# Peptides against a protein of PDB entry 4GMN, part 236

Target 1, 375 residues: chain A of PDB entry 4GMN
Amino acid sequence: RYANITLLALVTLASIGTDFQETLVKGNQGSRESPISAADEEWNGFDDADGDAMDVDQKSSSGEDQEEDYEEIDVKEDDEDDDDDSITSEMQADMERVVGADGTDDGDLEDLPTLRELIQTAVPQLIRLSNLPIDSDESLTIQSHALSALNNISWTISCLEFANGENANIHNAWYPTAKKIWRKTILPILEADSADLKLATQVTSLAWAVARVLHGETPTDGNPHRKFISLYHSSKQQAGGNSNSIEEPEDPFQGLGVKCIGVVGSLAHDPAPIEVNREVGVFLVTLLRQSNNVPPAEIVEALNQLFDIYGDEELACDKEVFWKDGFLKHLEEFLPKMRTLTKGIDKRTQPELRTRADEALLNLGRFVQYKKKHA

## One batch from the design tools (peptide; made by RFdiffusion4, then SolubleMPNN)

Design b2_p24_4_s2 (from b2_p24_4, 8 letters changed)
Fold by OpenDDE base, seed 1:
Formats: sequence, C-alpha cells, structure tokens
Structure b2_p24_4_s2 (fold): chain B 375 residues (1-375), chain A 24 residues (1-24)
Amino acid sequence: as target 1 above (375 residues)
Amino acid sequence: SEEGKELIEAARKNSLQPPIKLKL
C-alpha cells in the first residue's frame, strides 16, 4: 500500500516535470515566430569583380640607420617563487566548506510558490529516495522512479533561459539543489560501479540535465568526466558483442552514448579545469576522427558540445586547448565526412536525426569559418 | 564575438532531450 502511494507520487512528480517542460517549450516557440521572412533576399552575390592587380611600385625608401643606444635595463631576475599551484588540501577543504555552506541565498521564489515547493520540498525527498539501500525489486523500482522524477524536474529547469540574468531567482534557488543532486545522487551511483545499464542510463540522463545548469561549476571531485567517458566506452564494448538484439532505441538521441557526450561536454565548460576541458575535447574530437564507427546521433551531439565549449574565443580553453591541440584542423577534415553522413540519413525513416544532422552540418561550416577568421 | 554567441545558442538548442514520460 505505501509503496504504491510512493510510486504514484513519483510518477505524478515526473509527469508534472514533463508537462511543465512542454508548456515552456510551447511558450518559447510562440515567441520565435518573429518573421525570419525578409532578410534572406538581399544576399547580393559577390560579383567576381576581376580587380586588376595594380602594380604598386616598391619605392625603396633608404631609411637611415639611427643606432639608438638601447641602455641595457638590468632586469633583476626576481626569483619567481614557484607558487606550487597545487590546490592545497586546505584550499580544497575551504572550497568544500564554501560549497557546503547552505548559502541561504535561496533565490526568492515568493512569486513562484509551486516551483519553490518542488525545489525545496519535493527534490530533497527524491534525493533521499534515490539513495535508499537497494535490498529488493521494490526498492530498485522506487530508486528508478525517483531518478526519473529528478530527471524530469532537472531537464525542465535546464530548459529555462538563464542568460543575461533571466530567471535569476529560479537559477539561484536551483543551483544549490543541483549541486546536492550531483553530490548526493549522481556521484554515489557512479561510485557504486553498477553493471546495470538501465541505472547507468538514468543517472547519466540526470547528470546531463544537472550539468546543463552547473556547466564547469559542477563539482570535479573524483574526475566524474572520466567516469562518463569510461561508461561511454563500456557501453560500446557491450553493444559490439550482441549485434543481433540491441533494439536500437526508437529515439537515437535517447542512447546512453549521446547522454555520456552531453554530460562530459557540459562538464568541460568554463570555469572547468583546463585538464578536464582538454580530456573532454580530445574525447569529442576523437569521436569525429572515428566517425565511421560512431552512431550519427552521437556525432551530432559531439559537434554541438564542441561548438558550445569552444564558441567563445575569450575563454581560456580557446587558447589553451582548441588552438594548442589543433582542433580546427580536425573539424575542417571532418566537414566532408559530416556532409556524407548527413546525406546518408533517410529523411523518411529518421526525420529528427536528419534535421539535427543538417543543423549540425550547417553549424560546423559556420564554426570552421568563424575560427579561421578569429585565428 | 556575436558569431560565437549565435553558434553557442544554436548548439545548446540542438542539444535538447525531452523528459522521460513514465507510462502509468
């Protein structure tokens, strides 16, 4: 009796999260019918103006050798004390203390009482239920439904606009709760090293939804990006053995591989450590290099993550990873492969995959041009 | 740059997954 009431409550919470997201997505679509109509016409073709190369006569102006006697400024070698940038165990403990302070900057949700109760009352109970000892099929079912409810709530919140200070009250209320989901639900399940691919898929979906809000501010303790990369590779090894009976998920974007890419991509955003960014960037670029053996949906997601991570030239990861590790060359070399891949997707059987691949191909062309201009 | 922001926005919009509908 109690279990059935708990399950019904969990299903209800998951449904509320889904219905809320569908309402938000429809509301945003109504604002996007701004007429894209008229601006497409005046791409006046570049007339190939055969601009005659005017022979600019090299006037050899003999500039006089002024020997300016540059006084040797005796730059004292100030002993650069090797500030061992080793995050001291004390700095790590202080970071844990600052992040462990329930900063009661609960974003003021006075005007959003339902969302407040969802975040402040329901989510903490879902976190508790997702961490129950698994001793029965009933406890496993409760965990699965709690994870599904957390997933739907987290996805719904991750679909809100937070750019330019929009929804700042919701962001501020959600942020500490998102970190709590990460630390109390996601990390313990990842550390338990479960062979359950269903549980791994649920936790990875939740991790992606949470990481879409936290980005590079997601706790890096224990290098969770490496756990998701390992899970990606493990999922491929298991898939390769049973070629006959993997029902390809009806939705190619619901695959564990796509979810792993979405998580690690989100974790690699600024202010993530450059090493985390590099490991993720190399993983994503390696998928493009190996694209002949990678599902098209994973390629689409890997491209979207690369564009999101490296689309800002002002970020440290642009200079320190994108340019240093030569990612532009790999993206440029992948462009003809992406054209072939996208054209190979049947619009009749896989219309969504084809649409998202066409978009990712367009964006890849733009991204390569952008990066060549900003080199 | 503005071109970079447009690419980021396009990437984020294309990286959406719908929530899991639990079958009752």
Scores: peptide ipSAE 0.306, ipTM 0.840, DockQ to the pose 0.308
Fold by OpenDDE base, seed 3:
Structure b2_p24_4_s2 (fold): chain B 375 residues (1-375), chain A 24 residues (1-24)
Amino acid sequence: as target 1 above (375 residues)
Amino acid sequence: SEEGKELIEAARKNSLQPPIKLKL
């Protein structure tokens, strides 16, 4: 009984995190609908004439009128109004305010009481639940659901714009909590050296969401980038064994390999230590060099991370890593391989993967030209 | 440079991962 209530509360917190993300995405889309003027280009119909009238005759088979009296089962659609009352009117009002909030510099979420309670009251309990001793299947289930709720909340917050001082109040409130998730939830689970790939995938997803906000200010204690690089390699060694392949997620971007790349890429941003940046940069460039054995989604993510890390020529990592370690040559040599890889993705069966690969290929060409001009 | 900023922004947009929906 108490377990079911706790699980329901954890699922509700995870749902709130997803629905908040959907609201933020819809709010951002409404601002990006520049009216594509429907240029009524009259596509002049090509007149092509002649195609012959092949007469194929085939027979009228008189299939008999079996009046199957389909008893109209009056399925009363009980409109179970799934009053998914998961989002309170107060949560909706907070979500609407976050989409419209001009950056007040005060880290006090006074105008966002539900988001404040989520960050200050709920997230600390989720951190506690994710760190309980695992002594039963129930405690393992609670940990998994607590990690899922933390993941969804952290991902949603990481999708807010924080550039130019936007949402500074939310950033300032989240930042110490994000560091707390990192130190109290992520690091202890990574240090426990569990062979559980499901748990590793959950904690790595959470780590990516947290690192997308903290970037190079993510705590460097214990060299967490090396732990995620190690986890990447370990996951590839286990998947290569002919035994019970954990079904690869249907979404190629939900794989543990992609998540590991996303984490380490985010950890390598300024002001990360230059040696952390170097180790990550060398890892990412090495994936491109070994691309024949790397899933396309991981290559797309590795490219995006390289563009984000090394796109600013004023950063110390540009001179001390990118140019010093000769990364431009490796990116230029990879460009024809990326064209072949992208063209090999079927648009019908993997439309998202193809779109993101086409974008990454375009950006790779632009990035190589940019770096050659700014050499 | 402005060209560098546009490349960073394009990379960040392409690195977006959605949250995982839990089904009841």
Scores: peptide ipSAE 0.322, ipTM 0.846, DockQ to the pose 0.302
Fold by OpenDDE base, seed 5:
Structure b2_p24_4_s2 (fold): chain B 375 residues (1-375), chain A 24 residues (1-24)
Amino acid sequence: as target 1 above (375 residues)
Amino acid sequence: SEEGKELIEAARKNSLQPPIKLKL
């Protein structure tokens, strides 16, 4: 009984985090100018004239259409429009304020009472629930739901703009809580010798969301970047051996490999220690060198992480890692492979993967040119 | 540089599509 109420509350918190994320993503997409229609360069048709039409007389065998009368089982979808209007009018008002708020520098979420209660009251309880001793299937279920709720909240907050002091009030309220999630939820689960790939995927997703806000200020205790690199390699070894198809997530970017890349990329940003940056940079560049055995989505994420980490020439990692370890050469050598990889993605079956690969290919060309100019 | 900032922003915009439709 108490478990069911706790689970319902955790599901509701996870739903609220998802709906808020979807609204923020839609709001941010509205600010993205529609992809510049590549100008229709009139590819002047090549006038190749003369090819003689051979008259192949293929006899139309009239196969009899057996109309198999498949009885449409009229499954009455009872559209129970459970309009789970779980978005309270107060949450919607907080969402509208977050999208419209000129960042008041005061870390007091006075104008965002629902977000304040979410960060200050709900998240500390979710952290507690994620750290329960696993002694039953019920405690494992509670941990999973607490991780899902923390993931959704953390992803939602990570979609806010914090550059140039934007949303400083939300950043300042979230930052200590994000560090608490890292130290109290993520690290203990990563230190537990668990073979559970579901739990590993949940904690890695949460770690990525948290690290997208904390970047190089993420606590370095216990070298978490090496744990995620090890998890990446372990996940590849398991996928090759057991024909237990972990159903490849319908979305290529939901894979544990992509999530591991996203975490370690985020951890490698300034002010991360140069050796953490180097180990991550070498890992990412090594994926590009081994690209024949790497899923396209992981290549796209590895490229985006490399561009974000090494796009600022004023950072110590540019001189001490990028140039010193010769990363430009590896990016240049990868450029023709990326063109082949991107062209091999079917636009019809994988439109998102193709779009993100086309963008990553474009950015790779620009990044190589940029780095050559600033050499 | 300005060109470096544009590349970072482009990379962030491309990574910032969390494809996380968090299927509940």
Scores: peptide ipSAE 0.229, ipTM 0.817, DockQ to the pose 0.289; fails the geometry check
Fold by OpenDDE base, seed 2:
Structure b2_p24_4_s2 (fold): chain B 375 residues (1-375), chain A 24 residues (1-24)
Amino acid sequence: as target 1 above (375 residues)
Amino acid sequence: SEEGKELIEAARKNSLQPPIKLKL
């Protein structure tokens, strides 16, 4: 009974995190819909061509009305209104405020009561539940659901813009909580060195969401970037040895390899130590060099991470890593391979992977040109 | 540079992951 209530609460918190993300994405898309200028399609008047409709006089005969009394089974479509009414009017109002807030209002989290309660009340409990002693299948289930709820909340918050002081109130409220998730949930699970790839995938997904906000300010205790690089390599070795295909998720971007790349990429941002940046940058560039044996989704993510890490020429990592270690040459040499890789993805069977690969290919061309101008 | 910022934004946008919809 207690377990079922706890699981229901964890599912509800995970759903809330999903609904927040969907609403934030819609609100951010609505601002990008430039009004489609109603092109005045001059309706070129349909010339009334006087086509003589021939009077076809056909006397069709009186066939006998067999009244087959089809009992209209009034299939009441029970519209099971799946009232996925998980979004309270208060949550919706908070989401509308987050999307509509001109970043000038130092709006205290007083104006975002639902988000405040999620960060201040719910997340600390989820951290506790994710860090319970594992002594039963019930405790494993609770941990998994707590990690999923933390993942969804953390991903939602990581989709907010924090550049230029936008959403600074939310950032400031989340930042200490994100560090707490890292120290109390992510690191202990990562240090337990579990062979459970499901748990590893969950914790790595959460780690990516958290690291997308903390960047290079992510706690460096125990060199987490090396642990995620090790996890990447270990996951590839396990997939190659046991014919128990841990079902690679149907979505290529939900794979543990992609998530490991996303985490280590995020950890390598300024103000990360140059040694951390170099180790991650060399890892990512090595994936491109070995691309014949790397899933396309991991290549896409590795490129995106490289563009994010090295897109700012004013950062110390540009001079001390990107130029010094000759990354431009590797990116330029990879450009024809990326074209071949992208063209090899079937648009019919993998439309998302193809789109994201086409974007990454476009950005790779732009990035190489950018870096050549700023050399 | 502005070209660098646009590339970073494009990269970050392409690195988004959806949350997990849990079912009971």
Scores: peptide ipSAE 0.339, ipTM 0.851, DockQ to the pose 0.306

Design b2_p24_4_s3 (from b2_p24_4, 9 letters changed)
Fold by OpenDDE base, seed 5:
Structure b2_p24_4_s3 (fold): chain B 375 residues (1-375), chain A 24 residues (1-24)
Amino acid sequence: as target 1 above (375 residues)
Amino acid sequence: KAEGEELIRAARANSLQPPIRLNL
C-alpha cells in the first residue's frame, strides 16, 4: 500500500519533469531559428568577438545537382487530445515564466513556486529514496523510479540557458542541489560494483543531465570520468559476447555508450583539471580513430563534445591538450571517414541520426578550418 | 500496474535527448 503510493508519486514527479522539458524544448526551438539556415557564417569559435568574416571566395564549380524531389512526408501529428491532466495550471504558469523570465540574479524562486518545490522539497526526498538499501524487488523498483524522476527534473533544468547570466535564479537554486545529486546519488551507485546495466544506464543518464549544468565544476572525488570510461568499455564487451539483445534502444542516442560520452565530455569542460580534460579528450579522439567499430550516434556525440571542450582558444585546455597532444591531425584524418559514415546513414530509416550526423560533419569541417586559421 | 509502467515508459521514452546542437 505505501509502496504503491510512493511509486505513484515518483511516476508523477517523473511525468512533471518530462512535460516541463517538452515545453522548454518547443519554446527554445521557437526562439532558435533552425540551424540549417546559418550556412554562410564563418565559425570563429565561441568567442563573442565581432571578427570580420573573411570572404573565402571558394568558386563552387556548378555541378548540376539534380533536385531530387523529396516528397514531404506529411507526418500527421494525430493530435490525440490526451487530456493528460498531469500538467497543473501552476506548472504551466511556471514553465511560461521560465521561458519568459529575464533572470533575476538573487537565486530566489518566489516567482517559480512549482520549480522551487521540485528543487527544495521533491529532489531531497528523491535523493533519499535513491539511497535506500536494496533488500527487495520493491526497494529496487523505488530506486529506479527515484532515479527516473531525478533524471527528468535534471534534464529539464539542463535545457535552460545559463550562459551570460540567463536564468541565474534557477541556476543558483539548482547548482547546490545538482552537486548533492552527484555526491549522494550518482557517486554511491557508481561505487557499488553492480553488474546491473539498467541501473548503470539510469545513473549515467542522470549523471549527464547533472554534468550538463555543472560541467568542469562537477565534484572530481573518486575520478568519475574514469568510472564512466570504464563503464563505456565494459558495455561494449558485454554487447559483443551475449546475443541476448539488450533491446538496442529504438533511439540510437539513448544508448549507454552515448550517455557515457555525454557525461565525460561535460566533465572535461573548463574549469576541469587538465589531466581530466586530457584523459577525456584522448578517449574521444580514440573513438574517432576506431570509428569502424563505433556506432554512428556515439561518433556524433563524441564530435559534439570535442567541439564544446576545445571550441574556445582562450581556455588552458586548448594549448595544454588540443595543440600539445595533436588533436587537429586526428580530426582532419577523420573528416573523410565522417563523410562516408554520414552518407551511409539511411535518411528514411534513421532521419534524426542522419540529420545530426550531417550537422556534426558540417561542424567538423568548420572546426578544422577554424583551428587551422588559429594554429 | 500496467498504467504506472506505461507512464514510466512514456516518461522514459521521453528520456530527454540531448538538445539538438546549433550549427557552429
Scores: peptide ipSAE 0.027, ipTM 0.620, DockQ to the pose 0.064
Fold by OpenDDE base, seed 3:
Structure b2_p24_4_s3 (fold): chain B 375 residues (1-375), chain A 24 residues (1-24)
Amino acid sequence: as target 1 above (375 residues)
Amino acid sequence: KAEGEELIRAARANSLQPPIRLNL
């Protein structure tokens, strides 16, 4: 009985985290519909003239029109308004406020009562549940659900804009909690060195969400970047040895490899220690050099992390790592490989992967040109 | 059990949209 209520509460918290994200994504898309004025430049098509119409004749076979009177079964879609009772009116009001709020500098969430209770009341319980001794299948299930709820909450918050002091109240409330998730949930699970790839995927997803907010201010205790790099390599060795389909996630970007890259990339941002940045940068550039054996989604993520880490020339990592370790040459040498890789992705079967690869290729060209100009 | 795992899976699939990167 108590276990079922706890599991239901954990599922509900995981759903809340998702529903918040969907609304934040919709709210952020609505602000980006700046009408690209279609300047109708009349591209006058070329006049090319001549090609002869060959006349191929073939025959009239008169197959009989059997009018099968398909009775249109007027399936009244009873719009069962499945009032998905998941989003309370209070949650919706908090979501609307998060999208519309000029962030006050005060880390007070008075105007965001649901988000406040989520961060201050729910997350500290989820941290405890994720760090319980595993002594039963029930405790393992509770840990997995607690990690899922923490993941969804952390991802949702990581999708908020915090640049230029936006959402500063939410950032200030979340930041100490994010550090607590890192130290009390993520690090202990990573140190347990479990062979459980499901648990590793869950904790790495959570770590990425947390690191997307903390960046280079993520606690460096015990060199967590090396643990995620090790996990990346270990996951590749396990996938290569047993043709037992660990069902690759249907979404290429949900793979453990992508998540490991996302974590270590986020950990390498300023003000990360320069040696942490170097080790991550070398790892990412090494993936590009080995791209023939790396999934396209991991290449897209690795490129993207390299752009975010080394996009600012004023940062110490630009001089001490990017230029010193010769990364520009490796990126330039990778351009023709990236063009081939991107063209090899089928737009029909993998439209998202193709779009993100086309974007990463465009940005790689621009980034190489930028760095050559600022050399 | 299945519904909860599916909800968690759906919730995770939606959660991993990387930030829309600014075109450099």
Scores: peptide ipSAE 0.024, ipTM 0.631, DockQ to the pose 0.086
Fold by OpenDDE base, seed 2:
Structure b2_p24_4_s3 (fold): chain B 375 residues (1-375), chain A 24 residues (1-24)
Amino acid sequence: as target 1 above (375 residues)
Amino acid sequence: KAEGEELIRAARANSLQPPIRLNL
């Protein structure tokens, strides 16, 4: 009886975390509908936007229009109006405030009562539930649901913009809680050395969401990047040996391999120790070198992580790792392989994977060009 | 029924990913 109430509460918190993300994504999409005519802008790195807008002289070069007839696949959104009115009017009002919040530096979530209660009241309960002794199938189920709820809340918060002091109040409220999730939930599960790949996938998903906010400020105790790299390799060895293929998730990006890459990439950002950055960077570049045996989704994620880590030339990791370890050469040598890989993805059967691979290919070209200019 | 639908929703919610990266 208490277990069922606890499970229902955990499911409800997981659903709230999802609904809150959907509203965030919809709110952010309304601001992102400025069609960045992404064609001809030179990649300038990840420098903070306070750089003087250089007047790019419009030299009109009339290049011949090869009309590649992109058949607009009119994906009829069957609006199955599953009006699951689960989003409380308070959650919507909090969301509208998050999207509209002029940067009041006061770390007071006074204006965000729902989000405050999620962070301050719910998450500390979920952390406790995720740390229950596993002595029964019931305790394992409670842990799994607590991890699910923590995952959804953490992913939702990780989808907020925190650059340039945006959402600083939310960041400041979340940051100590995120560190607590890491230390109290993620690390103990990783240290338990469980052969449970389901649990490993759940904790790695949560770790990625948390690390997307904490970046290089993620607690380095016990070298968690090495644990996730080890988990990556172990997951590949298990998939090759037992015909109990843990069903590769239908979504190629939900794979444990992708999640491991996402975690370690996020952990390698400044101010991560240069040796952590190097170990991660070498891991990621090694995936590109071994790309014939790596799923396309893992290649896409590895590229994106490499761009995020090494996109700023002012960071110590650029000189001490990227240039010193010769990463540019490996990226340049990977360009023709990435073109072949991307072209090999069927747009009809894997549209998302193809889109994200086309994007990663474009960004790889731009990144290589940028790094060659700034060499 | 409702508990099963919520479990399915929560299972889908575990599939949360970063939003599509804008082309830099």
Scores: peptide ipSAE 0.028, ipTM 0.632, DockQ to the pose 0.090; fails the geometry check
Fold by OpenDDE base, seed 4:
Structure b2_p24_4_s3 (fold): chain B 375 residues (1-375), chain A 24 residues (1-24)
Amino acid sequence: as target 1 above (375 residues)
Amino acid sequence: KAEGEELIRAARANSLQPPIRLNL
């Protein structure tokens, strides 16, 4: 009973995190299309077809008419308030405020009560649940769901614009919580060195979402970038050996390799230590050099991370890593390979991968030209 | 059990894709 309620609450929190994102994505697309009508999936009632009429003929006896006056116990149907898992009017109002925030109304988190409760009340509980001792399949299930809920919330928040002081209230509320997720959930799981690739994928997805907000301010304790680089390499070794391919996720961007690249790229941003930046930069550039053996989605993510890390010439990593380690030459040499790779992606079967590869190719050309001009 | 696993699968299928990067 308590387990099922906890699992339901974790599912609901994961759903809330998703629905919040969908609304943010729709809001950012500028389409004021109408409220998400929860499609009432009409519960198609079970056709109780098999009325096998067993004709049991049993005949007997005439027992006496004791009119026991059954007091009608008026069982008040407690209207089980179907807690309509619908987006509450308060949640919708918070979502509309977050989507409609043109950065001018630095509303306090007091104006975002649902988001406040998610960050201040739900997330600390999810952190606790994700860090429970694993002693049963039930505790593993709870951990997995807590990680899923944390992932969805963290990704949703990471989709908010925080540049130029936009959403500063949300950023300021999230930032200490994101650091807690990192230290209390992500690091302990990474240190446990679990052979569970599912858990590794979940924690890496969460780590990416968290690192997309914290960037180089992500806690460097225990060199987490090296753990994710090691996880990347380990994941490739396992995929090559067992013909029981863990089905590569149908979405090429949901692969563990992409997630590892996204995490380490995010960790390498300023103000990350130059040594961390260098190790990540060398890893990413090495993927480009070895691109014949790297999935296209991982190449797209590696390029995008390189652009974000080294896009600003005023950063110490530009001089001390990008120029010093000769990354421009590797990017230039990769341009013709990227053109070939991108052209090899079928637009009909993989339209998203092709679009993101076409974009990354365009940006690679621009980035190389930019760096050549600013050399 | 199954419905919870489907809702979890839906909440996992909605594994939040990183937003489309703005073109540099």
Scores: peptide ipSAE 0.027, ipTM 0.618, DockQ to the pose 0.073

